# Ledger of designs, part 157: peptides against a protein of PDB entry 1MQS

Target 1, 223 residues: chain A of PDB entry 1MQS
Amino acid sequence: ILKMLFLNKDLNNNDNITTITDDIFNQQEIIWKVLILDIKSTATISSVLRVNDLLKAGITVHSLIKQDRSPLPDVPAIYFVSPTKENIDIIVNDLKSDKYSEFYINFTSSLPRNLLEDLAQQVSITGKSDKIKQVYDQYLDFIVTEPELFSLEISNAYLTLNDPKTTEEEITGLCANIADGLFNTVLTINSIPIIRAAKGGPAEIIAEKLGTKLRDFVINTNS

## One batch from the design tools (peptide; made by RFdiffusion4, then SolubleMPNN)

Design b2_p25_2_s4 (from b2_p25_2, 14 letters changed)
Fold by OpenDDE base, seed 3:
Structure b2_p25_2_s4 (fold): chain B 223 residues (1-223), chain A 25 residues (1-25)
Amino acid sequence: as target 1 above (223 residues)
Amino acid sequence: SSKIEKALNKKNEETFNYFKELAAK
């Protein structure tokens, strides 16, 4: 989330959110931005960040995507919204109206290929594709309380995930296995969870894979 | 952690590159 707020720049500090924001605030000129959210992403942001954190990240204004928003043509905008056709259409309309100077689009989960293509097509028609600076998937952090902890009994998972010598491919493979296990668990409990995962770690990969599996399952079940 | 972050970044970059290719038409 912090990376997103800093326009997906690499943040080298492993410190807590407050320390990171303080360091950046003190060392770099803050780029003021608008943050556009929806109901789901608002809950996510609120659970992780304080209002002061947003300010320190350079968020001057935050608004809901469905709200009427005043144009700020000289200010870059960060969208952090659900990957829906509705949100895509709103973003494109904002682009058409030159509502902001730059558009950093972040989806709360994986954007389906068809929607990505739709977004691209609409943006192409506007002739303003140069204003789109990012189109990223932001996977939610998994917050698991102690009572909700369970083991998938995958051998050496912790060691593998934390070993600096482990390759990306090995991590990806392990994450896939974990996601499969979680998927089966979700099906067993017959409840679709809100998936949250820590950013920049294996949990994020797992969350993405699990989310995809669940979405595919729901789509296939409703078809 | 760093490897996973790199993987995610790579995926996002690929997605964005694909978007740019489509939007450039």
Scores: peptide ipSAE 0.397, ipTM 0.874, DockQ to the pose 0.514
Fold by OpenDDE base, seed 1:
Structure b2_p25_2_s4 (fold): chain B 223 residues (1-223), chain A 25 residues (1-25)
Amino acid sequence: as target 1 above (223 residues)
Amino acid sequence: SSKIEKALNKKNEETFNYFKELAAK
């Protein structure tokens, strides 16, 4: 999330959000940005970041994508929204109206190919594709209800995932096993979870795999 | 962790590149 807020710049992996924001604030001129959210992503952001964290990240204002927003043509915008046709249409409309200077689009989950093609086609028609600086999938579909902590009791998972000698195949295999375990847990609870995972690590891989499994399951059960 | 991050970044870059190619058409 922080990486997204800093326009996907390489952040020093300091584990403390405050330290990261302070370091960036002290080292670089703050680029003020608008953060555009939907209902789902608002819940996600609120669960991870405080309002003060957003400010330190250079977020001057945050708004819902469906709300009327004032044009800020000199300010870059970060979209963090669900991958839906409705949101795509709104983004394109914002682009057409030159509502912001630059568009950094981050979807909360994987954007289906058909929607990506739709977005690209609409953007092509506008002739303003140069204003779109990013179109990334973020695997942060999390509405966290009251969190329960549980363990899958996978032996040496942490050590394996953090060992630099571990092969990519081993990591992938372990992530698949973890995702399977989580999938089974979800089925047991009989509730579709909101999945939250740290970006750029095994957790993201696990989240992706779990999401795919859940989607496949829902499709198969409805058929 | 670094390998996974690189892989994810690569995937995102590929997606964005694909987008650019489509949008330039």
Scores: peptide ipSAE 0.391, ipTM 0.873, DockQ to the pose 0.527
Fold by OpenDDE base, seed 2:
Structure b2_p25_2_s4 (fold): chain B 223 residues (1-223), chain A 25 residues (1-25)
Amino acid sequence: as target 1 above (223 residues)
Amino acid sequence: SSKIEKALNKKNEETFNYFKELAAK
């Protein structure tokens, strides 16, 4: 989410929100932006960020996509909305009306190919494709509550992974099972995570395996 | 960044490139 708010700039995701925002403030001039949301994405954003966090990210104003919004032709806009025909049409209308200077479009989940093509076709007709700076999927179509804790209920996983008598094959097998469980969890909550894992241990193995599964899934889903 | 993040970024870039190709017509 923060990466989205900073126009897909590389961020140090090992830091908390406050540290990240402070670091960015200290490194460069803030680009002020408008954030356009829908009901679903509003809940998502609200669960992760505070109003002050948005301000620190350079969000001057945020509004619902279906609301009447005042034109700010000199201000870039970030859309974070559901991948629907309705939202696409609204975005295109905003583009036609020169509502904002630039359009960074982020969908809460995977945009179907047909809708992507529809968006592109409509944008093409406007002749203003140069104003579209981003069309990304964020895979955050649910409320992100912190802390988020769950269990895969794998028997003796901790003991097995930390037992020096456990063989490499056993560790690999268990890690695969854990990765499968996590993969299913990710699919269930319909969100693609940024994976963080400690280096040099089973967590890294799990992270790698999960990452591979998720990458393959993303490629297949959005191809 | 994590490997998955890089993969997602790559996928997004590919998607956006495809979009640009279509939208530029």
Scores: peptide ipSAE 0.398, ipTM 0.869, DockQ to the pose 0.480
Fold by OpenDDE base, seed 4:
Structure b2_p25_2_s4 (fold): chain B 223 residues (1-223), chain A 25 residues (1-25)
Amino acid sequence: as target 1 above (223 residues)
Amino acid sequence: SSKIEKALNKKNEETFNYFKELAAK
């Protein structure tokens, strides 16, 4: 999430959110941005970040994508919204109207290929593709905190995930194990959690895996 | 992990590159 808010800048993942935001705030000039959310992503952001964190990340204003928003043509916008046709159409309309200077589009989950193609086609028609600076999937369906990694009794999970000698395969395997543990926890509490994960790290992988497991489970239970 | 981050970054870059290719058309 923080990486998204800092326009995909590399961040030190070993620091907590407050430390990261404070360090960036103190060391670098803040780029002021608009954050565009939907109902789902609002819940995600609110669970991970405080209002002060958003401010420290350079978010001058945040609004819902379906709300009427004033144009800020000199301000870059970060979209963090669900991958839906409706949201795509709104983003394209915002692009057409030059509502913002730059568009950093982040979807809360994987954007299906057909929707990606639709977005690209619509953007192509506008002739303003140069304003699109990012189209990423933000697998923030699940937040895994450090304590949760340890709560599953996976010994040295943090160390393994942060050890530069750890292979990608080992990380993937560990993430799968964590996802399995979380899945079992979800089943135990009999509640579908809002999954939140830090973007660009193991948490995202875990979130994706857990999300898939939950979706599969729901589908299988309803069939 | 730096490796996970790299993998995710790569995936995102691929997605964006694909988008750019389509949008440039």
Scores: peptide ipSAE 0.397, ipTM 0.872, DockQ to the pose 0.528

Design b2_p25_3_s1 (from b2_p25_3, 14 letters changed)
Fold by OpenDDE base, seed 2:
Structure b2_p25_3_s1 (fold): chain B 223 residues (1-223), chain A 25 residues (1-25)
Amino acid sequence: as target 1 above (223 residues)
Amino acid sequence: SEKKKEELINKALELNKKLYESLFN
């Protein structure tokens, strides 16, 4: 949950709570963001965090996905919602209406293939795929940097990776292809995205491969 | 525990800082 509130960035510092707190208090600038929840995720968040905790995490406003929400086109939004067709449609509508500046989507459980394809297709049609920065579920953790990465091709990859009939060789090959695609995207954007991957699955394999490619590239360009 | 919560919040704030740095760098 905390990772989500901080746009799923890795906290690698084994620093003591006190050191982290001091560093936080010394942070002059907090990225303010909106948190969009559903009934289920509201219960989850409320069980762990208080309103003041959300504020400290930079959440200025939190609301239910089905509620009428005022547009905040200059403010990034974090969605933490169930993977349903209804929620996907609402998110896409919010995207179409430019309700927020950036969209960080976190599903509370696994996003089915058909819904992922639907999301990708709808986002592609809007022409605003660049505003989708992250899509996360139990198995997926990727930064969407280019519309092409949020294509049906990636959706197919996800489906293939999650199909129990897929062979290990096919998975490995697909992961390599995905990593290559991500690498090319990173080079195109000229920004190194922080790629997070779910542990113990294809996402981790992809992340490792991508990391290796990026490291090799950086070494070769600086030599 | 309150301690764990505080730790999580602090980690989140650190991540926010890193995110901020990444966005403006």
Scores: peptide ipSAE 0.016, ipTM 0.406, DockQ to the pose 0.028; fails the geometry check
Fold by OpenDDE base, seed 1:
Structure b2_p25_3_s1 (fold): chain B 223 residues (1-223), chain A 25 residues (1-25)
Amino acid sequence: as target 1 above (223 residues)
Amino acid sequence: SEKKKEELINKALELNKKLYESLFN
């Protein structure tokens, strides 16, 4: 949970939350958002944050995922919920009903593969995958900023892959992580990609790994 | 803990930033 929350290492540890929120408020237009929680995440958030803190972060409304929530079709939503079948179904239903303008999904723990596949399948049926802007868990971190542009937001990936001091094992490991992220992205957007990669580098390794994952997935789903 | 609080706020701020970038870039 802590690692998921430390998205930006560059935040000076010495700045008070109030100072950070004030600085952001002064420098950037705050986008108002809805925060959707479950019982577990509510306990987590409530233990450390006050309502005023949420407001400073641009959270105008917070609600439980299982509660009847009014549609806010022009407002983006942040989900911070447990990776359960029930929560996934609710999110998908919210997506189907156009309950919010955009969906930012943050799972409180690792999303099992079966649930990821279920999410991907359901989202694919809706035809509204473009509204899902990001999905995060302990191992997944990807953002779809535009229909044809996405980012895995892996820190220092370029530096690691191009550093001559990086071992082959480290490169292979990183490539595997990237391939996993890409695979999950492909499932989420419900589009089988044409994989193109430069030869002789990490991109080729990633492409091969991704190709294998996709092939395995297709074989297992058609079987 | 104060650290956890800061982390949660930072996450929210990062999400806000990413949202802003996605909408206006």
Scores: peptide ipSAE 0.018, ipTM 0.402, DockQ to the pose 0.030; fails the geometry check
Fold by OpenDDE base, seed 4:
Formats: sequence, C-alpha cells, structure tokens
Structure b2_p25_3_s1 (fold): chain B 223 residues (1-223), chain A 25 residues (1-25)
Amino acid sequence: as target 1 above (223 residues)
Amino acid sequence: SEKKKEELINKALELNKKLYESLFN
C-alpha cells in the first residue's frame, strides 16, 4: 500500500533508509497526490493506514471514485479501485476531463483481459494515453507510455497463460516464444533492459528465459 | 509495531523523494 502511494517506485538497494526527523520531513519536498478509492479499497486502506499516514505519504486529498471530485489538473492521481467496467469508465472520463495531471492506476485485484482491452481502447480514443503513467494489479506492473508500449501480437497469449486448463508444457512453450519475441525486440534497442516480472507465474518464466538469452548474447558478442 | 510503521513511512518518504527526482529532473 505504501509503495502504491508513492507511485510504486522501487527502493534502490544501495540506498540507506534513515529515520526522518520532523525537521527533515519538513524540508523534504513531497509529491502531493490525490487518492481515489472505492468502497472496498477504502476498507483496505483504513485497516492499515491512518489519515496522518496518508498525509505523510503525500496524499493531500482522498475521495471515492463515484463521488464528485474537484479537478486538480496539476496534481497526480492514484487510483486504487476494483477492476470493473464502471470504474474504468469513470477513470477514462476523468482522463477526458483532464481532472488530474497524471494517472497511476492500481486495481485491487486482477484486471481481466477484456477490461484491459476496453481500458486501452477508450484511452486510445481520448488521445491522452501519455497521462496514464502506470497500471498495476496482481499480474500487471507496467508504465503506459506510447513510445514504450508495444505488442508481440501473439494471439490469445493472455488467455492461454491464465486458462487453468492449459498444460504446463503449453505454458512453457508459449513463454519461450514470448521470450524469443522480447529478445528480438531488445536487440533492436541500444540498451540492456532491466527485467521485471511478477513472481510465481508465467511472467517469471518469461523473465528467466529472456535473461538467459540476453546473458548468452552478451557473452557471445563480447568473446 | 509503531516503530515498524514509522520505518515503513520513512522508506516511503525516501521513495517519494526519488520519485520527485525522476519526475521533475
């Protein structure tokens, strides 16, 4: 939750975390954000954090997604809401209205493929996709920027990977294909990527395969 | 514990700082 409130940034392992005194706290520039919740997520947040905790996290305003909210066009917004069609529509409407400067979307549970596609389609129509900076759920962790967003155009990949009827062999095979595609994509760019993947699923398998390919490539090209 | 919570908040604040740097610099 705290990670989400700070836009899901990762802690650098090399950074030492020190106790922030009141004086240091007062001197620190905090990015003020709006937190948009629904009923379910409100209960979740309330069980863990106090109002003062939210303030310390830079949450200046929090509101329910269905409530009328004043526009804050210069303030980034964090959505922590259920993955529903209704919520997606509201988010898109907020986007259309330029209600906030940036949109960091965190779904409380997995976002179904159909809803993800719906979100993407609606956002595309608005022409404001650049304002959506992040979309997160238990499976998705990505920054949405048009220049950085691409597709391997593998048919039914999501469905296959998430279908409980899919065999491990099928998953492994598909993951290998995806890794190959990603590898080829990486070779077209002039940098070695940092690979991030959710643990315990196909993404991890893909990441491992991709990592191996990249390591092998680097070794072979430098030899 | 409250101590642990404070540590988590401090960690979050550091992340916020890093985020600020990344977004505006």
Scores: peptide ipSAE 0.013, ipTM 0.363, DockQ to the pose 0.025; fails the geometry check
Fold by OpenDDE base, seed 3:
Structure b2_p25_3_s1 (fold): chain B 223 residues (1-223), chain A 25 residues (1-25)
Amino acid sequence: as target 1 above (223 residues)
Amino acid sequence: SEKKKEELINKALELNKKLYESLFN
């Protein structure tokens, strides 16, 4: 949650939320931003953070995604909402209307592939993909850079990763395939990315595998 | 400490994952 509020920057481990927010508040320029929630995420945020914590995190205002919100075109927005078609459509509409300057999208749970593809497609159509800075869920940790979001188009990845009957071996295999796809993408972009991934799940496995591939590639290329 | 920050973030993400699993399952 704190990572999200600070635009997915790394935070200190041993400090409580208050200490972390205080340190960041005192040491760094606060970026004021809007926090957009839904009913479920509101409960989540309220359980972890106090109003003062939000303020220290630079949240100037927070609102529900379904509420009428005034445009703040010079202010970045953090979305922390359920991965639903409805919410995606609202986010895209907000993008189309230039409601905010930048969009940091954090889904509260796994984003199904079909919805990810839908999001990517709609964003692409708007021509404003540069305003989408981040897209996160429990498996995805993307800093979205220009020009566009992309999909590896791996069939049933979401189902496989979220099915409790899926074995660890199957997950590992799928993660390897995803890492291969990402690696190829990185090579195409011709830049070494900073890898970000949620811990304790498939994303971490993917990140580790991708990191290894990139390291090996760099070593072999520079040798 | 950057290392400590990273650890905290990772911990937070893990906790968040657990929370979401409990809330949405």
Scores: peptide ipSAE 0.008, ipTM 0.321, DockQ to the pose 0.023; fails the geometry check

Design b2_p25_3_s2 (from b2_p25_3, 15 letters changed)
Fold by OpenDDE base, seed 3:
Structure b2_p25_3_s2 (fold): chain B 223 residues (1-223), chain A 25 residues (1-25)
Amino acid sequence: as target 1 above (223 residues)
Amino acid sequence: MEEKKKKLIEKALEDNENFYKYLFN
């Protein structure tokens, strides 16, 4: 939850909530944000955080997603809501209306593929995909840097990568498959991306593999 | 710009009075 409130930046896991908030408060300029919740996520947040914690995290306003909300076009918004068609439609409507400056979407549970596709399609139609900065669920962690949202359609990828019972060979194999998929996507888009990945995990492995593939491709095409 | 933002925030808070009542009550 705290990670989400700080726009999914890496936080030192060993620190108490108070220490984390204090350190961030002291080291960085507070980015004021709006927190948009639903009934379920409200209960979750209230169980873990106090109002003061939200303020320290830069949450200036929090509201229910279904409530009428005043526009804050210069303020980034964090959505922490259930993955439902209704919530997606509301988010897209907020996007269309330029209700906020940036959109950080965090779903409280797994976003079904059909809903992900729906979100992607609707966002694409708006022409404002650049305002969608992040989309997260329990299995998806990505920063949207391009107008197009896509899925590699790899089943149980998150589970496989995070299950302690998964072997290194299985992880490596899956990472290779993901890298291949990403590589193909890059070629289709005809743009060389800047690759960003968290260190120390599967994401780094994927990034390295993808980077190698891209480098090899560039070398071979210039040759 | 900052003043405008402040006013918008204040309005947003007012608009969500019912939410706050729900949350703190």
Scores: peptide ipSAE 0.020, ipTM 0.462, DockQ to the pose 0.021
Fold by OpenDDE base, seed 1:
Structure b2_p25_3_s2 (fold): chain B 223 residues (1-223), chain A 25 residues (1-25)
Amino acid sequence: as target 1 above (223 residues)
Amino acid sequence: MEEKKKKLIEKALEDNENFYKYLFN
């Protein structure tokens, strides 16, 4: 949750929430943000954070997604909401109305393919895709900034990784293919990346595989 | 720009006072 509030930057997890927020507050310029919640995520946030913690994380305003909210066109927004058609439609409407300056979308659970496609399609129609900075769920970590966007051209990757009928072997194979693609991309860019991935999902598997490939490459090149 | 932002934030906070109570009561 704290990671999300700091725009999914890596935080040292070993400290108490209060210590983390205090340290970040003191060390970095605070980016003031709006936090948009639904009923389910409200329960989650309230169980972990206090108002003061939110403030220290740079959250100036928090609201329910279904409530009428005042526009803050110069303020970035963090959405932490359930992956529903209704919430997606509201987010898109907020985007259309320039409700906020930037949109960091975090879904509380896995976003189904059909909803992801719906979100993408609606955002595309608005012509304001550049305002969508991040979309996260338990399996997806992707930044939607055009300069940083590339495709490995792997068909049905999202479906395969999220379909409960997919076998472990198929998932592992796909993760390996993705890691290979990323590895080739790294070599093409000629820079060693810092690998960041969500834990407990395909992203972690991919990150581990990529890391291994990079380490092996470095060892072989320096030898 | 900063003053405008401040006013907007203040308005947003007022609009969501009931939500704050719900969230942390």
Scores: peptide ipSAE 0.019, ipTM 0.415, DockQ to the pose 0.023
Fold by OpenDDE base, seed 4:
Structure b2_p25_3_s2 (fold): chain B 223 residues (1-223), chain A 25 residues (1-25)
Amino acid sequence: as target 1 above (223 residues)
Amino acid sequence: MEEKKKKLIEKALEDNENFYKYLFN
């Protein structure tokens, strides 16, 4: 959860929440964000974090997704909500209305492929896909530091990977391309992420391919 | 610089392996 609140940056897990938040607060410029929750996720957040913890994590405002929310077009938003059609529609509507500057979408559970496709399709229609910075479910942890945000510039990757009409061959091919892109990126960056991927989907394929490439690289460099 | 990157990659891979081991144990 803290990782999510810090836009999935690497946090040293060995420290207490307070220590982590204090360290981050002291070391980095706090990016103020809006946290959008639903009833279920509110319970989750409230169970582990206090309001002060949210503030230390840079959460300036937290609101329910179904509540009327004032636009904050200059403020990034973290969505932590259930993977439902309703929530997706609301997120897309918020995107259409430019309610926030950036959208970091985290689903409380695995997002079904059909819903992912729906999200991708709707976002594509808006022409504002660039505002969506992250889409995660509880099984997808991509550690991207804001300064290290990069795009592979693969158009419709999300849609393709999640479209039921996409063939396995197409998915595999795209996963390979993504893995190549990630590999190249990793080599250019001074930090190597821990690769974590949801099981049973394209993310796993990408992770495996990337892992293999990295291993091969290490082997070849040692020779 | 290349050596440092290599070590970092090795560590990351090790961490990944450990994570997977943790998930399957």
Scores: peptide ipSAE 0.005, ipTM 0.238, DockQ to the pose 0.027; fails the geometry check
Fold by OpenDDE base, seed 2:
Structure b2_p25_3_s2 (fold): chain B 223 residues (1-223), chain A 25 residues (1-25)
Amino acid sequence: as target 1 above (223 residues)
Amino acid sequence: MEEKKKKLIEKALEDNENFYKYLFN
């Protein structure tokens, strides 16, 4: 994700997102960008990044792909969206309207050949193929299918994780609460999950806490 | 040109605010 936010440049592997963003912020000139998301990718990003992390990555504005968005013709855009016909059509329309200066397209999963061909064809027709700088498939370490989605109904969880005023203690506390909620859910389902989470952010913290709880539970029940 | 840019930025900020409202509501 961070690599994507830095236009898929090579980043030094540090374990902490905050450390990575700080290091990059100090070493490189910030290119201000717009980040375009869909519902799925929003959930992905929100699990690992804070608003401050986005800012440090040069994201000045982030919005949903289906949202009415104002043009920023002098600003490059990063798309991080599902590989769907609908999203492709919207991207092409944004290209046609010169909504942004450059287009960095990152699909959340593999783009089928037919959709790639469709994208290429539509872009060719616009005559603005030079504005598309990158097209990537994102190989995410975690995928949640729609039927498997559930909510812990924790109020303001996103706000707490993304507000720059939130302390590390508050984040840790919230992550613990989320892990507790997930743990209770797992117990209710009566199935031990394989935990997959993005590294370097709240998702990793939650995963570690949940893993510990599950291990402790298994040990205590077998005892 | 600067005024136009300012207006675009303002609109973008409004869009961002709407996005936040969507996320938090």
Scores: peptide ipSAE 0.020, ipTM 0.484, DockQ to the pose 0.021

